# Peptides against a protein of PDB entry 6TME: the designs that were tried, part 109

Target 1, 324 residues: chain A of PDB entry 6TME
Amino acid sequence: NRLKRAYIALQAWKKAFYSDPFNTAANWVGPDVCSYKGVFCAPALDDPSVLVVAGIDLNHADIAGYLPPELGLLTDVALFHVNSNRFCGVIPKSLSKLTLMYEFDVSNNRFVGPFPTVALSWPSLKFLDIRYNDFEGKLPPEIFDKDLDAIFLNNNRFESTIPETIGKSTASVVTFAHNKFSGCIPKTIGQMKNLNEIVFIGNNLSGCLPNEIGSLNNVTVFDASSNGFVGSLPSTLSGLANVEQMDFSYNKFTGFVTDNICKLPKLSNFTFSYNFFNGEAQSCVPGSSQEKQFDDTSNCLQNRPNQKSAKECLPVVSRPVDCS
Target 2, 324 residues: chain A of PDB entry 6TME as posed
Amino acid sequence: NRLKRAYIALQAWKKAFYSDPFNTAANWVGPDVCSYKGVFCAPALDDPSVLVVAGIDLNHADIFGYLPPELGLLTDVALFHVNSNRFCGVIPKSLSKLTLMYEFDVSNNRFVGPFPTVALSWPSLKFLDIRYNDFEGKLPPEIFDKDLDAIFLNNNRFESTIPETIGKSTASVVTFAHNKFSGCIPKTIGQMKNLNEIVFIGNNLSGCLPNEIGSLNNVTVFDASSNGFVGSLPSTLSGLANVEQMDFSYNKFTGFVTDNICKLPKLSNFTFSYNFFNGEAQSCVPGSSQEKQFDDTSNCLQNRPNQKSAKECLPVVSRPVDCS

## One batch from the design tools (peptide; made by RFdiffusion4, then SolubleMPNN)

Design b2_p15_3_s3 (from b2_p15_3, 5 letters changed)
Fold by OpenDDE base, seed 2:
Structure b2_p15_3_s3 (fold): chain B 324 residues (1-324), chain A 15 residues (1-15)
Amino acid sequence: as target 1 above (324 residues)
Amino acid sequence: SSLIEEALKEFKESL
């Protein structure tokens, strides 16, 4: 019965392929779906004597097509990996029937429309990769209420603010990079207990950095580059005891880059170029350490190479944004 | 549940 439903789903999907350059679905013939290339069977969780389709791996198949509603018949699938294809359209709402979904990777495709809210219906989901698509609109706040280990959202068309619920996330890795996010980073960010890596690069984020970033004791990578952030760097950044890579480049930051930031014990790379900083501690100067790399290029620093002109600096430096 | 985690682990190892 279950394998018959899987056969119907997989044959519907094969019909939804417009191009299969590697002939991946060439052997998708007959009732033995467990022999299909990229289809993996396992004993059912409720009955070990029954074989079911438990996973799909079509990674790097360059398949052009769409996901048909009949994929909702794959009710035993826990792993769905279809990255690096040319699948288009929307994620089917019928996938809500895949209640065992654990890992969902649809990255590097041509998916469109709003955030795939069907992902919120999966109670056991741990891994979500939707990066390198054309998803648009707002992030649902509920995404951060889920017990996810990783959330990859980068290289999409997401808009609006980052939800305040971000502080509830248990994810170790979160990527927002190369979207259209706007507004401030929520103060609740400091509540992300398991965060190791967070990337905001290439958005429309603005305002002051929240002081609560300094509570991210486990963060190793913090990238806020290529945004519209203003004000001084929070003094609380001295609390980032495990940060290795930190990037604040291509913003509108002002003020003084302090010793307590540049002397962070695990810091290996700190880029603060293309801002309006008007001073730096001696420990922040490029070449001051053998163990640390710094970039201070294109700021308002005195007696440093490759700085902005006085004409570019004066209007910004004379009107610092107070973040207090 | 622990059974789901074990089955998923075995499945991941088969990929």
Scores: peptide ipSAE 0.011, ipTM 0.573, DockQ to the pose 0.050
Fold by OpenDDE base, seed 1:
Structure b2_p15_3_s3 (fold): chain B 324 residues (1-324), chain A 15 residues (1-15)
Amino acid sequence: as target 1 above (324 residues)
Amino acid sequence: SSLIEEALKEFKESL
C-alpha cells in the first residue's frame, strides 16, 4: 500500500520533468520504486516489516520540472534532497503530509513565491536549505520557533525585517545573505545560544549593531558585510571569545576600532574595510600579527594606505551616529 | 547526516 502510493507520486513527478539530462529517472519504471535511482527505502518506523520510501536524493541532477501535488503521497519521506536542479514553481502544500520530514534541501533551484510555509508544518524538521532560489516576501517569524540545526535562506528575494523571534533559534548556522532584508538586527540575537555561524551579507540592513551580539559566545563566523549599518562597533564585541572570521566591510560604520576587538583570542580574519572608521588600535593594523589577518582598506584612517579622501570622509565622520 | 555535513561544507566554500 505505501509503496503503491510512492509509485503514484514518483510517476507523477517523472511526468512533471521537462528535462532530465542525466537520465536520472530512466529506471523509474515499474512498481519496484526502491530500485529507482535517487529513491531510498527503509523499514517503516511504525512497522519494521513494511518497506517504505524514506529518502529522496536527486542532488546535482540538473532536472528541469516542477514538484507535483502527488508528492504528498510520499508520507514516509524523512530525507528530501533535490539541490542543484532546475525545479520551478512553488513547494506543494500537499507536502504537509510528510510528517517525518527531517532534512529538506531544495537549494539551487528555481522555486518562486513566498516562504514555503509547509516547512513550518513538519514537527521533526532539523535541516532547512532553501538557498539559491527566488523565494520572496517576509520571512515568517515562526521559522525561528522550530528546533532547527541549520537554516539556509541566502540568495533569495526575502524582504522586510528580520523577525525578533531569531533569539529563539537553536540553530548553529543561519544564513540571511544576498536577500532584501531591511531594518535593524534584532537585539534578541544575543539569545541564540547554539549559534556558531551567522551571515547577513548583501542585504539592506541598517541602524546600529545591537550590543547583544557580544553575547554570542559560540560564534565562530560573524559576517555583516555589504549592508547599511551605521555608528560605532559595539564595545561588547570583546565578548566574542570564539570568533574566528568577522566581516563588517562595505557598511557605513564610524568611530574607532578598538584593541578589545582586534585582540579577540580566536580571531583569525577581521575585515572592516570600506567603512568610515576614523581610527584603529595598533593591534588592528594589517601586518601587526602573524596569526591574524586584518583589512582596513577604504576607511577614514590617518597614516594608512588606500583610505577615502577627506572630501568623502568629512561629511560622514563629522556627523557620527550615536548608538547609545 | 553526511548530507548536512556536505551542505555545510558547500556553504563554507561559498563564503
Scores: peptide ipSAE 0.039, ipTM 0.782, DockQ to the pose 0.649
Fold by OpenDDE base, seed 3:
Structure b2_p15_3_s3 (fold): chain B 324 residues (1-324), chain A 15 residues (1-15)
Amino acid sequence: as target 1 above (324 residues)
Amino acid sequence: SSLIEEALKEFKESL
């Protein structure tokens, strides 16, 4: 019964392939779906005497095609890894029937449309990778209500604001990079109790950084580069006791880069280049430490190399944004 | 940053 449904699903999927350059599905013939390349069977959780399709791994297969609705018949699949293909279209709503979904990796494909809300229906989902696609529109707030270990959203077309629900996330890694997110970083960010890595690179984020970032005591990587952030760096960033990599480059920050930031105990790389900072502490100067790397390039710093002209600096530095 | 990308890659591989 279950394997017959899997056969129907997999044969429908094979028919949905436009190109299979490595002939990955060449052996997808006959009823023995457990022998299919990239198909993995295991004993069913509800009946160990029954063999079911528990996993799909088609990573790096360069397959062009789409995901047919018949994939919803793969009801025992817990692992779905199809990264680095050329699958297009939308994620089928029929995948809501895959209630055991634990890891979902569709990264590096050609998927389009809104956020695949079917992922929100999976109660046991721990890993979500949808990066390097063409997903668009707003991020559903409910994504952060899920008990995910990692959320990879980078390199898509997501827009609108980052949901305030971000503070509810239990994820250790979250990537927003290379989207079209706008607005401020929510103050609730400081509530992300398990956060180790967060990446905002290359969005349209703006406003002041929330002081609550300083509550992210477990964060090792914080990258907010290539946005429209303004104002001074929050003094509360001194609370980032475990930050190793920090990047604020390519923003519109002003003010003074303080010792309290540059002397963070685990800081190895701090890039604050391409801003409008008008001063830095001696501890922030590139070459001041053997253990820390700094980049202060293209700011409004006096007596430093490679700074912006007074003409570029004066209009911004003379009108600092007050974030207080 | 390339370093961040590498770290994220390593994290993914560890899952």
Scores: peptide ipSAE 0.022, ipTM 0.633, DockQ to the pose 0.138
Fold by OpenDDE base, seed 5:
Structure b2_p15_3_s3 (fold): chain B 324 residues (1-324), chain A 15 residues (1-15)
Amino acid sequence: as target 1 above (324 residues)
Amino acid sequence: SSLIEEALKEFKESL
């Protein structure tokens, strides 16, 4: 009986709770698991006459505990949303039995260990949110071979390089922000044909921006702020026909911010502050447009307010990194 | 999906 297996799983999970401040699991008593708070039943896909546990939603329950291996008995779960809790430990490998997994949100928890490779075993996964945890180590290249709509990795402890397989991703949204990623952005990034939003904020990324970024015709948000990027902005950024929000602040960029970038047709906000730019087009000057917001603060620009001193600028500006 | 939009909104608000 599928509901009996679900009962075993849910009772094991209840036992794995250290704290339930909202008494979310208070009604998790008895065989009627479909009445449990945060448990959602639906007809089974293989037999519509059978009721199964199809979803879990414990979002914002502030539950402290761990995910026991018995959760692998929830074989009919397609939606697993447990964000904004205090679950700790690792994602159980037994969740590989949840072959219908479609949306997996464990964001804003206390999960640790390497990337939860069990997520790679789910053939139908479309949404992966593991942000705001303590996941560490390398990002598996295979994550971008998945047909995911969104990939949220931000606010973790991931390290090493971004996999070159990123170009295979069909995701519209990808977040790398607030990790320990290092190295260059892969040139394959320009192959992300469905990309709308990508965020690299607050990593250890370095090198030149790849020219292939200019191939991201559907991107509306591109944030590469708070990294170690060097060189000039790629001239190919003029190809970002749909970019609305662009942030390159808090890097080590040099050179001239061109008219072709600042006149992008959909650009509403362009932040390039806290770099070493030594010139900008008139169209890039803050206040030059009512439709566009610019921030040129703390660069090496002449005749602009709030710029770096010549002493700070000269050592960097005089030694531009050639990205060719 | 609505969940993606919500997740994205929450992300933007957290920045």
Scores: peptide ipSAE 0.030, ipTM 0.758, DockQ to the pose 0.948

Design b2_p15_3_s4 (from b2_p15_3, 6 letters changed)
Fold by OpenDDE base, seed 3:
Structure b2_p15_3_s4 (fold): chain B 324 residues (1-324), chain A 15 residues (1-15)
Amino acid sequence: as target 1 above (324 residues)
Amino acid sequence: SSYIEKALQEFRESL
């Protein structure tokens, strides 16, 4: 019975293929769905005597097509790996029936529309990868209520602000890179207790960095480059005891880069180039350490090479943003 | 899972 439903779903999906360059679905014929390439069966969790479709792996198949609503019949699927294809359209809401969904990877496709809110309906979801698509609109706050190991959102068309609920996330890795997010980083960011890596690269984020970033004790990578951040770096950044890679380049930061930041114990790479910093501690100077790499290029620093002109600096440096 | 770990590793390598 369950395999019959799977057959219906998989045949509907095959019909939804526009192109299958590697003939991946060539053997998708007949009722024995467990023999289908990229289809994996396992004993059902509720009845070990029943065989069910538990996983789909079509990674790197370069298949063009869409996800038909009949995929909702794959109610036993826990692993859905279809990255690096050319699937288009939206994620069907019928996938809400896949209550065992654990790993959902649709990255590197051509999906469009709003955030696939159906992912929020999966109670056991542990991994969500929707990067390198054309998803758009607001990020639903509820995404951070999920007990995810990683949240990959980069290279999409998401816009609006980052939800305040980010502090509830238990993810070790979160990427917002290369979207259209705007506004400030929420102060609740400091509550992300399991965070190791967070990437904000290439958005329209602005305002002052929240002091609460300094509470991210487990962070090893913090990249906020290519945004519109202003003000001084928070003094609380001295609390980032485990940060190894830190990038604030291509922003509008001002003020002084302090010893407390540059002497962070595990810091290996600190890039603060292409800002409007008007001073730096000796410990921040490129070449000052063999263990640390710094880049102070294109700031408003005195007696340093490759800095901005006085004409470029004066308008910004003379009007420092007070983040206090 | 091994899949998640692989994905994380790939992400780290992309930075």
Scores: peptide ipSAE 0.437, ipTM 0.927, DockQ to the pose 0.607
Fold by OpenDDE base, seed 5:
Structure b2_p15_3_s4 (fold): chain B 324 residues (1-324), chain A 15 residues (1-15)
Amino acid sequence: as target 1 above (324 residues)
Amino acid sequence: SSYIEKALQEFRESL
């Protein structure tokens, strides 16, 4: 019965293919769905004597098509890996029936519409990758209530503030890069106890960096480049004991880059170029360390090469934003 | 999982 439902689902999906350049679904014929290319069966968790479709792997198949609602019949699927295709449309709400979903990877496709809230219905979801799509609108705050290892949202069309619930996330990696996120980074960010890597690259984020960033003691990568951040770097950044890669480039930061930041013990790369910093400690100067790489290009620094003109600097430096 | 680690690696390489 379960395999029959799977057959219906998979045949419906095959019909939803507009193009299958590698003929991936060529063998998707007949009732033996477990023999289908990219379909993986396993004993059911509730009845080991029953074989069920437990996984889909169509990665890199370059398939054009959409996800039909009949995919909701694949109720035993725990792994759904369909990255690097040309699937379009929306993620079907019927996937809410896939209560065993563990890894959901639809990255590098052409999906559109709002955030696929159906992902929030999966109680056991551990990995969510929706990067490199055309998802838009608001990020639901509930995403960070999920016990996810990684949250990949980068390269979409999300246009909202970052939810304050981010502090509840247990994810080690969170990517916001290359969206249209706006507003400030929530102060609750410092509560992300398992965070190792966070990337905000290329958004419309603004305001001052919250002091609470300095509480991210497990962070190895912090990239906030290509945004609209203002003010000085928080002094609390000296608390980033494990940061290796830090990028604040292409913002509107002002003030002094302190010794306490540049001497972070594990810091290997610190880029703060293309801002309006008007001073830096000697330890921040490129070439000052053999173990650390710095980039101070295009700031308002004196006696440094490749800086902004006084004309460009004066209007900004003379009106520093007070983040206190 | 190995899949997650691979995805992470791919992401890191994309930066």
Scores: peptide ipSAE 0.430, ipTM 0.926, DockQ to the pose 0.700
Fold by OpenDDE base, seed 4:
Structure b2_p15_3_s4 (fold): chain B 324 residues (1-324), chain A 15 residues (1-15)
Amino acid sequence: as target 1 above (324 residues)
Amino acid sequence: SSYIEKALQEFRESL
């Protein structure tokens, strides 16, 4: 009996709660699991006459606890939404039995350990949100082989390089922000054919931006701020025909910010502050356009306000990194 | 999906 298994799982989970401030699990009593708060039942896909637990929604319940291995008994769950709680520990490997998993949101919790590789075992997964946790270690390359619509990894403890497999991703949104990623952005990034928004904010990424970024025709948001990128902006950025928000601030970029970037047709906001740019086109000057907003603060620009001192600029500007 | 869009909105607001 599928509901019996679900009962075992849910009772084990209730037992794993350390705190339930809103008494969310107060009605988690008895065999009628479909009446449990935050538990949603639906007809089974393989037998419409059988009712199964198809979804969990405990978002914003502020529950403290952990995920017990018995959750692997919830084999019919396709939606697992438990964001904004205080769940700790690791994601159980027993969740590999949840082969119908479609949306997995464990964001805003206290999960630890390596990337939850169990997510890679779900063949139908479309949404993965693990942001605002304490996941650590390397990002498995296989994550980008998944047919995901969105990948939220931001605000964790991930380290090492971004996998070259990123180019295989079909996701429209990918966030790497506020981790410890290092190395270069892979050149394969240009192969992300469905990408709309990508955020690299606040990592330890370095090197030159790959020219292949210019192949991201569908990108509307590109944020690479607060990293260690060097060299000039690629001229191929003129290919970003749909970019609206672009941020390269707080890096170590040098060279000249060109017209072909600042005149991008859909560009509404371009921030390149806190770098070492030594020149900009007139079209890049803040206030030069009524339709576009620019920020050139704290560069090495001449005849512009709020720039770095010559003492700070000279050591960097005099030794430009050649990305060619 | 509507859920993804909501998640994206929340992310944008957090930046």
Scores: peptide ipSAE 0.418, ipTM 0.924, DockQ to the pose 0.875
Fold by OpenDDE base, seed 1:
Structure b2_p15_3_s4 (fold): chain B 324 residues (1-324), chain A 15 residues (1-15)
Amino acid sequence: as target 1 above (324 residues)
Amino acid sequence: SSYIEKALQEFRESL
């Protein structure tokens, strides 16, 4: 019965293919769904004597089509890997029936619409990758209530602010890059207890960086480049004991880049180019360390090459933003 | 999982 439902679902999906360049679904014929290319069966968790469809892997199949509602019949699927296709439309609400969903990867497709809230209904979800799509609107705050190992949201059309619930996330990696997020980074960011890598690249984020960033003791990568951040770098960044890659480039930061930041013990690369910094410690100067790489290009630094003109600097530097 | 690890690696390589 469970395989029969899977058959119905998979045949409906095959019918929903507009193009299958590699003929991935060519063998999707007949009731033996476990022999289908990209379909993986396993003993059911509730009855080991019953074989069920436990996983789908259609990664890199370049399939054009959509996800039909009949996919909700794949109730035993825990792994859904369909990245690097040309699937369009929305994620069906019927997928709420896939209560065993563990890894959901629909990255690099043509999905549209709001955040797929159906992902929030999966109690055991550990991995969510929806990057490189056209999802839009607000990010649901509830996403960070999920016990996810990684959250990939980059390269979409998400708007509005980053939810304050971010501090509740247990994810080791979170990507916001290349969306339309605006507003400030929430102060609750410092509460992300398992965070190793966070990327804000290429959004419309603004305001001052919260001091609480310095509480991210386990972070190895912090990239806030290509935004509209203002003010000075928080002095509390000296607390980033494990940061290896740090990028604040292409913002509107001002003030002095301190020794406490540039001498971070694990720091390998620190890019703060294309801002309005008007001073830097000697330890921040490119070439000052054999173990660290710095980029101070296009700031308002004195006696450094490739800086902004006085005309460009004066209006900004003379009106520093107070982040206190 | 190995899949997550691979995805993370791919992400790191994209930076």
Scores: peptide ipSAE 0.435, ipTM 0.927, DockQ to the pose 0.693

